# Peptides against a protein of PDB entry 8OXM: the designs that were tried, part 32

Target 1, 371 residues: chain A of PDB entry 8OXM
Amino acid sequence: FKAEFRLAGGVNLPKIIDCVGSDGKERRQLVKGRDDLRQDAVMQQVFQMCNTLLQRNTETRKRKLTICTYKVVPLSQRSGVLEWCTGTVPIGEFLVNNEDGAHKRYRPNDFSAFQCQKKMMEVQKKSFEEKYEVFMDVCQNFQPVFRYFCMEKFLDPAIWFEKRLAYTRSVATSSIVGYILGLGDRHVQNILINEQSAELVHIDLGVAFEQGKILPTPETVPFRLTRDIVDGMGITGVEGVFRRCCEKTMEVMRNSQETLLTIVEVLLYDPLFDWTMNPLKALYLQQRPEDETELHPTLNADDQECKRNLSDIDQSFNKVAERVLMRLQEKLKGVEEGTVLSVGGQVNLLIQQAIDPKNLSRLFPGWKAWV

## One batch from the design tools (peptide; aimed at target 1 H187 L215 K368)

Design b2_p15_2_s3 (made by RFdiffusion4, then SolubleMPNN; from b2_p15_2, 8 letters changed)
Fold by OpenDDE base, seed 3:
Structure b2_p15_2_s3 (fold): chain B 371 residues (1-371), chain A 15 residues (1-15)
Amino acid sequence: as target 1 above (371 residues)
Amino acid sequence: SLLEEMDKAIEEAKR
C-alpha cells in the first residue's frame, strides 16, 4: 500500500488507496468504512455466474453480453476494499455536475439540475397527478444530452459506433439481469460508465430482490431506462440492438431458471447476507434534507424491548424469502401480473414500465428520474 | 443527418 490516500467525494468520505499487487501492478482501492460490502460482494458473485451463463450461449457470446464486475474484498460487516473501477465516471457526474455537466454545456437555456430537483422535491408529498404534471414540465425544460458522452470520448466514427453499441449492449444486459435479481436504487451516482469501453458498472448493490418496492417511496420501474440512458443509444433508442439484446439476455436467464433459483435460494438463507430492507436503511436511502436535524442518534435506546420473539422474526423472514423465490420463479417463467408472456412480450412490458413517465414521476426525487 | 443515416443503415444491417 502507498502511504498516500485521496478522499473520494460523497457523504461517507471513502478513501482511495493505491496498492501495488504481488504482480507489480498498481491498483486503486476504494476503502468504504460504513457500507455493508458483503451485499456488493455477493451480488458480484451472482453477476459472475450470470456472465458464465451468457458466455455459454452462442447468441449472447457473439453479442459480448456481459455485466461489468469489480472485485470486492469484505474485511468486516462494515468495512472492505473495493477495486476502484479506474477510468470510470458516475453518469450523474458527467450529466449533472454543478460546474460543467453535459446538460449545462449543451443545454444552457434548460432548467438547471438544481431547479429540476427543487421542483420535484416541492411536489414529493403531493398527488401522483401533481407529480406527473411537474415531472412533464421538468422533462420539457431538461432535454437529454447523454449522446454527447460517446461523441466527446470517441472522435473516430468507426470507434464511436462500436462504443455506442457496447454501451447499448451493457445497458440491455444489466437491465435484464438487474430486473431478474430485483436490483434497486439505480440512481445516477450508482451507475458508472467506463470512459474507454463505454460499458456500465453498477455499484452499491444493497437494494436487491425487489426490496426497493418496500421503501417509503416505492420503486416503480424495473431498471433505469430514463431519457439520458436512452439518448446514449442514439436515434434508434430502445428499438433494434437494445431490444434484441434484452430478449437474448432474458432467453438465457429463463433457460437457466433452475441454476438461478438454486443460487438465490442459498443466498437468501445465508445468515451472513442481510438482503432484507430495514427502517434505518430505508431512511438512509430516502433521507430528506429536513430529516437530517432530528436524527441525533440517541445511542441510549435501551437494548431491552427489541426482544421480538426470535421465532416470529424467523417465521417472518422465511415467509419473505419464500415470497422472493416464488417471484423470481415467476419472472424466470415469464409470469407478469398472472399472465405467461413470451420473451419478447416480457421484455416489451419491462421496457414500457421503465420508460412510462407516470412510473418515473412517482420515484423518490433523489433518484433523478428526469436525467 | 449523416450520423442518423449511418445509424439506420447499420441497425438495418444488424437485423
Scores: peptide ipSAE 0.007, ipTM 0.324, DockQ to the pose 0.014
OpenDDE base, seeds 1, 2, 4, 5: peptide ipSAE 0.000, 0.000, 0.000, 0.000; ipTM 0.336, 0.330, 0.330, 0.323; seed 2 fails the geometry check

Design b2_p15_2_s4 (made by RFdiffusion4, then SolubleMPNN; from b2_p15_2, 10 letters changed)
Fold by OpenDDE base, seed 5:
Structure b2_p15_2_s4 (fold): chain B 371 residues (1-371), chain A 15 residues (1-15)
Amino acid sequence: as target 1 above (371 residues)
Amino acid sequence: SLGEQMGLAIAEMRK
């Protein structure tokens, strides 16, 4: 270990450490304190399993459909080492950084990221109609720029095209697998892009099994397919490569139903794997920037053991786990809203749900659905 | 969030 560490900003002050391995290679690591990284570690194992299924299928293997994974080493319930995703950047940092963000650089006359956020926060407690109208105004005055990521990073046209294809495949694979697993909290800081591969790395996997639907502001989209995400695919958008990669990923997931159900069942009943949404976590995920000032981290989570009789807690947990398994089975059968869909029909429905401005306008403003 | 902390960390590493 080098004697020097860098602080990552924020309340939890994660430490970036440079480690020299026994192989003489320098590896950057993020040492996170006060967070339970076990959920991320478990979800990375599930992604590795999904990658194994995708590699076994000839069509998904030929398309190089994979979810990018990172190494998580939980050290305790409140500490862990993350493999630093070297050469990655949060899509939010590229797009909406206050100083050098792509929106400011390419669209200097559009609304600022702050103006967009402010407008959506002002209507957060308003009707769905008012949210939709303001969201449409924001979208009109905040045009997509994510196409410029590949154009800035890959100057050779052949490399540029290959990397745009890699990006599109990564979005498709992660969107479908993320939907099957019910992955939520897909805000622009929880999605990294690799500056060399153009592939996405999904981080902070603490909202899974559709627990995003029980947040104070429920999640209304199956995955992130916002205007900038689509703009990064280039002129074809969601049509052609993206759609076909979604369909082929969904086909592999549906054909692997028994394996996926068995693994998720083991995880749901693992007493060491807390996947359930608790009220404090829900509040933390949807904290307003204005509320950050008063929540001193002296929330001693005194386990207010809500002395619900242990029996009532266990019965409530089992009912939630059963409902999650039933919903997973429905997804893997192509059951959407009580109707059995083909792979193409199911993928089409999910794409339409993810791009619907009515669904996007209902999301928590911190999710930044206009980006 | 982890992502915000990573974003801040990346921003600080670029300085």
Scores: peptide ipSAE 0.027, ipTM 0.553, DockQ to the pose 0.049
OpenDDE base, seeds 1, 2, 3, 4: peptide ipSAE 0.025, 0.020, 0.015, 0.026; ipTM 0.573, 0.577, 0.487, 0.625

Design b2_p15_3 (made by RFdiffusion4)
Pose (drawn by RFdiffusion4):
Structure b2_p15_3 (pose): chain A 334 residues (1-279, 317-371), chain P 15 residues (1-15)
Amino acid sequence: FKAEFRLAGGVNLPKIIDCVGSDGKERRQLVKGRDDLRQDAVMQQVFQMCNTLLQRNTETRKRKLTICTYKVVPLSQRSGVLEWCTGTVPIGEFLVNNEDGAHKRYRPNDFSAFQCQKKMMEVQKKSFEEKYEVFMDVCQNFQPVFRYFCMEKFLDPAIWFEKRLAYTRSVATSSIVGYILGLGDRHVQNILINEQSAELVHIDLGVAFEQGKILPTPETVPFRLTRDIVDGMGITGVEGVFRRCCEKTMEVMRNSQETLLTIVEVLLYDPLFDWTMNPFNKVAERVLMRLQEKLKGVEEGTVLSVGGQVNLLIQQAIDPKNLSRLFPGWKAWV
Amino acid sequence: AKSPLEEELEEQIAA
């Protein structure tokens, strides 16, 4: 074990450690004290199940739809450990870096990230109209730059297109699974982009199962589909590879709702922390019902096809009205 | 470095 450890930041102060194994290769682990990783363990298990189901299905096997997973080992009710992701860089560090940010490098005339943060701070005390107007003004003077990422990393057109296609597929699959699982904490620091495979990886998974509505600022989108992601998917935008991949993933999930419910039914017997406190679990049953409704496409008794559900999700995600009410730190304009 | 907005969000989540 290495004698030094680093802090990853945050109120809980997670610890980063390095271990040297028998082969001598250093492996980085993240011990997360004062937090419950049992929910993250369930998230990783359902991620692996979805990846296996996508691999089993011939329609998705050809499309090579995969979910990037990292091992999470719970150690106690209030602690645990997880595998650190190597060879990945944060999206916000690449795009909105103060020193060498992509938006500053490409579009110096556009508004800086500090100006946008100042405007968002000044407008949180305003009403809906002023928030919508400021958001539209910010979007008018802040063009997406993320499309240049592979252009700056993959000079060969074949490799560049391969990496772009893998990025688009990974974004579609991760967005579908996050909507199904109700993942809401999807700001720039929770998503890591690989420098080689160019596949997005979700690392935080801190809050899910429709927890953003509980937060003071509700989460009005099911997944992150901001202007930067859409521009980086290519000229075609959401139409094309993203829509088809979302449809295929939704079909696979509708075909495997039995396996998904079997995986998620681990609750109601060993409830995790932050629940059933302050004296057939109530919130567990509620989230199971919500997941079942999402999977069956019933909601309030209405039937919805896979294509219609995908179109509705795209419309909700790209709607500036929903993006205006989001948390300023979520970086909806980014 | 984390911005004040990002820290506010982590505090709200931690609460």

Design b2_p15_3_s1 (made by RFdiffusion4, then SolubleMPNN; from b2_p15_3, 8 letters changed)
Fold by OpenDDE base, seed 4:
Structure b2_p15_3_s1 (fold): chain B 371 residues (1-371), chain A 15 residues (1-15)
Amino acid sequence: as target 1 above (371 residues)
Amino acid sequence: MLTPLEIEMGKIIAA
């Protein structure tokens, strides 16, 4: 390891370290502290399996449908080493960086990212109707700009077109795989884009198996398909390539039902894998910027009294795991809202749910559903 | 040691 480290941005200030391997190659690594990387590591393994299934199918292989993965080495329950995704940028940093974000550069007369955030935070505790109205006002005055990512990075028109297709395929694959695994909406800082491939890398996989639906502000979308995500696909939007890649991914997932159920069952019952949402994690994921000042975690460890009977905890856990497996089985059968759908019907429903401004307006404002 | 998942995934990848 080199003696020097850099801080990555973000709340947890992860350390970027350079390591020289025994092969003489320098490898950049991200050291996270105060973060449980076990869930990330497990989800990367599940993504690798999904990639194996996608590579076995001729139609998905021809389309190069893959979910991008990175190496995760958990070192403890609160620390680990990640592969630094070299040549990636958070979509949120590209879009809504305060100084030089694409929204500010291309739409200088639109609302600022801060104004949008403020407007949506003011209505967070209001009716769904008031949230929808303010969300529509925000959307009207904050127009998508993510099309410019590929235009800035890929100056050759043939390369630009190929990379826009790679992006669209990456969004489709990650959306459907993410839906099957119940990843839900993804914060814009937890989606990286590769500056060379235009493929997405999903990081910080701390919400899985629809646990986002039990957050204080529940998730209302199957995956992130916000206006900027769609704008990056270009003029066709969710139609054509995206839809077809979603359908082909869903076909492979549905045809791999037994394999996916078996793997998820093993995961859900792994005592080393805590996938359940806890109140502290829920608070952390939906913290208000204003509340950061006072929560010194003087969690004195001494409140021993919640020895809920181990039997009642185990029965509660098993019932949650069974419900997750049942819902996964429904998804893989195309059962949505008690109706069996074709692959095309299911994909269509999911796309419509993901792009619906009524669903987007109900999301936690911290996750910036207008971006 | 491989996790139970890695073992099952290894079987599925090898199949």
Scores: peptide ipSAE 0.027, ipTM 0.672, DockQ to the pose 0.020
OpenDDE base, seeds 1, 2, 3, 5: peptide ipSAE 0.024, 0.023, 0.024, 0.000; ipTM 0.642, 0.651, 0.644, 0.362; seed 5 fails the geometry check

Design b2_p15_3_s2 (made by RFdiffusion4, then SolubleMPNN; from b2_p15_3, 7 letters changed)
Fold by OpenDDE base, seed 3:
Structure b2_p15_3_s2 (fold): chain B 371 residues (1-371), chain A 15 residues (1-15)
Amino acid sequence: as target 1 above (371 residues)
Amino acid sequence: SMTPLEKEMEEIIAK
């Protein structure tokens, strides 16, 4: 272990530690808390299973459709080391870093990332109409720049084209699998990009099974398909390669319904996998700068009164788990809003929901839907 | 060593 650590950006301030392996290779390692590591570890196993299903199908295998996974090594009951993908950067660090972000470099006359966030925070408690109007003003004055990621990293035109294709495939695969699993909290710090492969690495997998919809500000999009995410695909945007890769991924997921349901059922009833949204987690994910002042940690809230009958909690939990399984079964059948859709119809609906400015304007300002 | 869950998952994938 090197004596120096870096703080990763994000709410849990995870420590990045550079480690020299027995093979003499330096590996960046992320040290997170217990509960986050377990949730991340379980979801990485689910992603590995989804990758196995995608490798069995000839059409998804030919397209190299995979979700990037990282190794979670539990070191103790309270600490683990994530083998961090060396050569990854948060998309938020590339796009909206205060000093040298791509928006500031390529669009110096646009609104700053701070101005955009401030404008959206000012309307956070306002109507959906007012949020939409301010979001459209922000979007007009904050134009996408993520195309420049591949242009900066890949100077050879043939390599640039291959990497842009790898990026587009990675977005498609992770978007569809993320939707099936109900993966939430897809803010710009929870999505990394590999600087060598142009593939995405999704981190902080603690909001799953659509638990983002029960947040104080509900999640209104199935996955992150914001203007910068689309700009990284180049001139074709969501059409052509992205759409076809989404359809082929969804086809494999729907054809693997029994396997996916059985796996998720085992996970939902694992007493060691806390997937449920709790009020403290909800407050932490959507904490307002104003709310930091009133949470005096009165650690002395007496343990006594939360003797809610264990039986009523267990019945409530089982009903939530059953609802999650039913909704997963509906997704895997192509049932959306009570209608059975084809793979192409379902993928089209999800793309339209993800790019709709009305849905994007309703998200928590910390999600940065304008990026 | 595989966890019990990893073994059960491998058995499910092997079907």
Scores: peptide ipSAE 0.024, ipTM 0.497, DockQ to the pose 0.019
OpenDDE base, seeds 1, 2, 4, 5: peptide ipSAE 0.005, 0.000, 0.006, 0.006; ipTM 0.322, 0.343, 0.408, 0.349

Design b2_p15_3_s3 (made by RFdiffusion4, then SolubleMPNN; from b2_p15_3, 7 letters changed)
Fold by OpenDDE base, seed 5:
Structure b2_p15_3_s3 (fold): chain B 371 residues (1-371), chain A 15 residues (1-15)
Amino acid sequence: as target 1 above (371 residues)
Amino acid sequence: SMTPLELELERIIAE
């Protein structure tokens, strides 16, 4: 190991370390502490299965629709080595870095990332109407710049165009697969972009099966399709390539219903896979920056035996697992809000939900819905 | 038992 490490950002402050292998190759590793990397490892296996389904279908294979995966080596319940995707950067680091973020470079007269965050934090406890008004003001004064990522990295116009298409396909595939699996906590530090491929890598997969909806501030979008995410697609935005790739991904997922249900059922009842949201995890994910100083809850909060009989805990767990399976089955049938939709209708509804400023304004400010 | 690598990684995480 090299003696120097870099912080990757995020709540757990994962350490990026450089390792020289026995083969003499230098490899960048992400060392996460305190995270259950088993959740990430399990979700990577599910993504690999989804990729297998996408590769079997001729239409998705021709489009090279894949969700990017990374190697997870869980070492303990609290430690593990992520093979850090060499040449990836968090989209948040590119967009809203305090020193030289793309918003500051390309839009120097817009609100700073700090001003946007402050304005949204001030209204965090306010009405949905007040949140919406302030979110619209923030969005007006914080214009998207993510188009410049591909323009900076890919100077050749033909390469630039190809990479912009790769990005758009990656967003589409990960959005639909993420929706089917109910993947939450898609803040700008949990989404990496590969500087060579322009593909997205989703990290920190601990909020799955729609458990983001039971957070103190519920998640109100099916996936991240914010203004910068859309700006990276270029002038067509969510239309054309993105929509078609979403539809083709959704078609494969719906046609693979039995396989996906069987896989998820095994995972939901695996005693080693803690997918349930607990109050401590919920507090941790939605901590206020001001509260970071005092609440090191030593995880030695005594399990005050709330003597919920073991039977009531197990019954409550089973009822949650059953509801997750039922909701997954509904999504795979195209059942949305009690109505059966076509693939195109379902994808359209999800896109509209994800881009709706009313839904975006209701998210936790730490999710940075204006980026 | 943890490997020497796992022990060194746990040390790096704890720093």
Scores: peptide ipSAE 0.013, ipTM 0.412, DockQ to the pose 0.033
OpenDDE base, seeds 1, 2, 3, 4: peptide ipSAE 0.012, 0.008, 0.008, 0.008; ipTM 0.325, 0.482, 0.462, 0.466

Design b2_p15_3_s4 (made by RFdiffusion4, then SolubleMPNN; from b2_p15_3, 8 letters changed)
Fold by OpenDDE base, seed 2:
Structure b2_p15_3_s4 (fold): chain B 371 residues (1-371), chain A 15 residues (1-15)
Amino acid sequence: as target 1 above (371 residues)
Amino acid sequence: MLSPLEIEMGKLIAE
């Protein structure tokens, strides 16, 4: 390991360390503290399995459908080392960096990322109607620019086209796999893009099995398919390649129902895998930057011994696990809102839900649904 | 000890 470290941005201030491998190659690593990296490790194993299923199918293999994975080494219950995805950048850093973000560079007359965030924060406690109106105003004055990522990185037209297809396939695969697993907290800092492959890398996998729906501001979209995400696909948007790759991914997932259920069941009952949402985690995920000042730790956690009998905790856990398995089974059968859908019908519903400005306007402002 | 997941993944890779 090198003696120097850098801080990554964010509340937990993860440490970026460089190490020299036995092969003499320098590798960057991210050391997270205070996070349960066991969740990330487990979800990476599930993604590897989904990749195995996708590689076994001829149609998904031909399309090179894969979810990008990274190595996670848990060191303790609250610390571990992530393989730094070398040559990746958070999509939020590219799009909405305060200094040189693509929105500021390509759309200098649009609202700033700060103005958009401020407007949405002001209406956070307002009606859904007021949120929708302000979200539409923000969207009108903050036009997508993510098309420029591939244009900046890939100057050769043939390479540019190939990389845009790789991006579109990566979004499709990760969106459907993420939906099946109920992956939440897909804000612009939790999605990296590889500067060489144009593939997405999803990080911070701590919100899974639809636990994002029980946040104080519930998640209202199945995956991130915001205007910039769509803009990166180019002129066809969600049509053509994206839709077909979603359908083929969903087909493989549905045809692998027994396998996926068995594995998720094993995970849900693994005593080492705490996938449940807790109040402290919920507060952390939806903490306002402005509320840092007044949280004096007058959490006198009065030890109200909520002697919730161990039996009541276990029974509550089992009922949540059962509901997660039932909902997973419904998804894998194509059951949406009590109706059995075809693969195409289910994928269409999910796309419509993900792009609906009414759903997007209801998200926590920190999710940046206008990006 | 292999995690329950590693055991099930091992079965899935062996099939």
Scores: peptide ipSAE 0.017, ipTM 0.573, DockQ to the pose 0.019
OpenDDE base, seeds 1, 3, 4, 5: peptide ipSAE 0.012, 0.016, 0.000, 0.000; ipTM 0.550, 0.559, 0.343, 0.311; seeds 4, 5 fail the geometry check

Design b2_p15_4 (made by RFdiffusion4)
Pose (drawn by RFdiffusion4):
Parts: C-alpha cells; structure tokens; sequence
Structure b2_p15_4 (pose): chain A 334 residues (1-279, 317-371), chain P 15 residues (1-15)
C-alpha cells in the first residue's frame, strides 16, 4: 500500500489510495467514507446485466453496444470502495477550463464560463420569463465546441470516425439506461471521456431512481443531451445513429424486463441507508413501481412504442424550456 | 445526506 493519499474534493472528502499488487502495477482505488455505495453496487450490477443482454442479442452485438463499468465493493452500511477510472478526462475540464478551455481556445469572442456562471447566479432570483430569456441569450452567444474533440485527437479519418461512432453509441446506451434507472446527477464532473476509446463513463452515480425531483431544483430531463453532446455526435445530430441505438436498447430492455426486475428486486429485504429512518419498504416499492412502468411503457395507463418513447425522450432532453429550469451548476448551456 | 452533498457539490461549481 502507498503511504500517501489524495483528496478528491467534496463535503464527504473521499480518499484516493494506490495499491501495488504482485505484478507491481499500481492500481488506484477510491474509498468513500460516510456514504453508502450499496446503491452504486446495484447500479454496477444492473449495468453489467444490461451489457450482457446487449451482447447476447444479435441486433446489438453487431452494433457493439457496451456499457463501461467499474467495480464497486461495499464494505459497510456507511462506507465502501470503488475502482478508479484511469485514462479518462472530465468533460468540463476539457470544455470549460479557465486556462485552456476548448470554448476559449476556439471561440474567444463568445462569452466565457465565468460570465455565464455570473449571469446564472444573478438570474436564479428572477422569474421564469427572465430565466428563459437569459438562457436563450447565453445559448445564442455560446456555440458548441465539443465536436472538435476527436478532430484534435484522431488525425486519421478512419480512426476518427470509429471513435465518433463508438462515442455516439455509448452516449445513446448510457442515456437510455440512465433514463430507465432515473439518473439525474449528470453535470460535467460526473462524466469522464476516455482519451483512447472516446466512450463516456459515469462515475458519480450519487443520486438516481428519480431523486432530482426531491432536490430543490428539479431535474427536468431524463439524461444529458446538451448542445455539446449533440454537436459532438456529428452533423446528423440526434437523428441517425443515436435514435436507432436508443430504439435497439429500448427493445432489448422491453424484451428483458424480467431479468431487469430480477436484478432490481434485491431491495425490500436489506434496505440501504437514508431510507426507513425516523421511526415491503415504501420508497423501494415506489421505485420498483416506477421502474416497472418505465420498462412496460404504461405510465398512467398509456401505451407508447419504442420509437415514440425515444422521440419523446429526445424532445424532453433538447427542449430549452426544460433546460432553463435546471440547476445552474448543472451547466445546461454547456 | 446524499441529497445535501449533491446540492453542495453543484453550488461549488458556481465558484
């Protein structure tokens, strides 16, 4: 074990440690004290199940739809450990870096990130109209730059297109699974992009199962489909590879709702922390019902096809009206 | 709580 440890930031102060194994290769682990990783363990297990199901299905096998997973080992009710992701860089560090940010490097005439943060802070005390107007003004003077990422990393057109296609597929699959699982904490620091495979990886998973509505600022989108991600998917945008991959993933999930419910039914017997406190779990049953409704496409008794569900999700995600009400720290304009 | 920690993290991004 290494004698030094680093802080990753945050109120809970997670610890980062390095361990040297028998082969001598250093491996980085993140011990997360005062937090419950049992929910993250369930998230990783369902991620692995979805990846296996996508691999089993011939339609998705050819498309090589995979979900990037990292091992999470719970150690107690209020602590645990997880595998650190290596070879990845934060999206916000690449895009909106104060020193060498992509938006500043490419578009110096556009508004800086500090100006946008100041405007968002000044407008949170305003009404809906002023928030919508400021958001539209900010979007008018802030063009997406993320499409140049692979252009600056993959000079060879074949490798560049392969990495772009893998990025698009990974974004579609991750967005579908996050909508199904109700993942809401999807700001720039929770998503890591690989410098080689260019596949997005979700690292935080701190809140899910429709917990953004509980937060003071509700989460009006099911997944992150901001202008930068759409521009980085290519000229075709959401239409094309993203829509088809979303449809295929939705079809696979509709075909495997039995396995998904079997995986998620680990609750109601060993409830995790933050629940059933202050004296057939209530919230667990509620989230199971909500997941079942999402999987069957019933909702309030209405039937919805896979294509219609995908179109509705795209419309909700790209709607500026929903983006205006989001938390300013979520970086909806980014 | 996790909710409070998530809100505090988001507020730290405005700084």
Amino acid sequence: FKAEFRLAGGVNLPKIIDCVGSDGKERRQLVKGRDDLRQDAVMQQVFQMCNTLLQRNTETRKRKLTICTYKVVPLSQRSGVLEWCTGTVPIGEFLVNNEDGAHKRYRPNDFSAFQCQKKMMEVQKKSFEEKYEVFMDVCQNFQPVFRYFCMEKFLDPAIWFEKRLAYTRSVATSSIVGYILGLGDRHVQNILINEQSAELVHIDLGVAFEQGKILPTPETVPFRLTRDIVDGMGITGVEGVFRRCCEKTMEVMRNSQETLLTIVEVLLYDPLFDWTMNPFNKVAERVLMRLQEKLKGVEEGTVLSVGGQVNLLIQQAIDPKNLSRLFPGWKAWV
Amino acid sequence: SKLEAAEAEREALLE

Design b2_p15_4_s1 (made by RFdiffusion4, then SolubleMPNN; from b2_p15_4, 6 letters changed)
Fold by OpenDDE base, seed 4:
Structure b2_p15_4_s1 (fold): chain B 371 residues (1-371), chain A 15 residues (1-15)
Amino acid sequence: as target 1 above (371 residues)
Amino acid sequence: SRLENTIAELEALLK
């Protein structure tokens, strides 16, 4: 390792290190502390399996439908090494960075990202009607700008067009695979965009198998398809390329039901893979900025051995795992709200759920559903 | 092992 490191920013202060391999090649690595990277590593393996299924189908292979993956090496339950995604930027950094964010540059008269967050935080404990009204006011005064990402990065019109298509295909593939795996909505800092390929990289995969539905503020969307995500597709929005790529991805997933069920079953029952939501993780994911000051970890968690009978824990875990498998089987059969849908019908329902302002207004304000 | 030493170096960098 080189003796020098850089901070990548963020709450956990991950360290970017340069490593010289035994092959004499320098490789950038992100060293994370205080994070369990095992879930990320497992989800990357699942994505690789989904990519293998997508490459076997002629229609998805021709469209180059893939979910982007990165290398994860978990070192401990609280540390690991990530491949630093060189040439990627968080979409949140591009869109809503305090100094040079695209919203501030292209829409200087709109609400600031801080004003939007403040307005939505003020109504967080209010009715769904009040949340919806304030969300619509925020959306009216915070117009999408993510179309400018491809315009800034790709000056040649033919390259720009191909990269916008690559972005749209990446969103479609990650949305459908993410829905099947129950990833839910994603924080804007946990979606990276590759500055060369325009493909998305999903990081920090701490919520899977619909565990976002049991958060203190439950998820109400199948995947992130916010206004800026849609704006990046250009004038076609969710129609045409996006819809067709979602349908072709869903077709491959549904036709691979037995394989996907077998893979997920093995993972759900792996004793080394904790995918369940715990109260501390739920608090961490939905912490208020005001609550950051009081969580000095007084590590005086006395070992109150709640000897909950191992049998009752195992039975409760098995029932949760069975429910996840049953819901996965329903998704792969096209069962939505007790109705069997065609691939086109299922994809249409998911798109409508993901773009519905009523669903978006109910999301946790920290995840910035107006971006 | 070489891996354990690498882990220990990385953990030392995280402190």
Scores: peptide ipSAE 0.016, ipTM 0.444, DockQ to the pose 0.033
OpenDDE base, seeds 1, 2, 3, 5: peptide ipSAE 0.000, 0.014, 0.015, 0.015; ipTM 0.328, 0.429, 0.440, 0.440

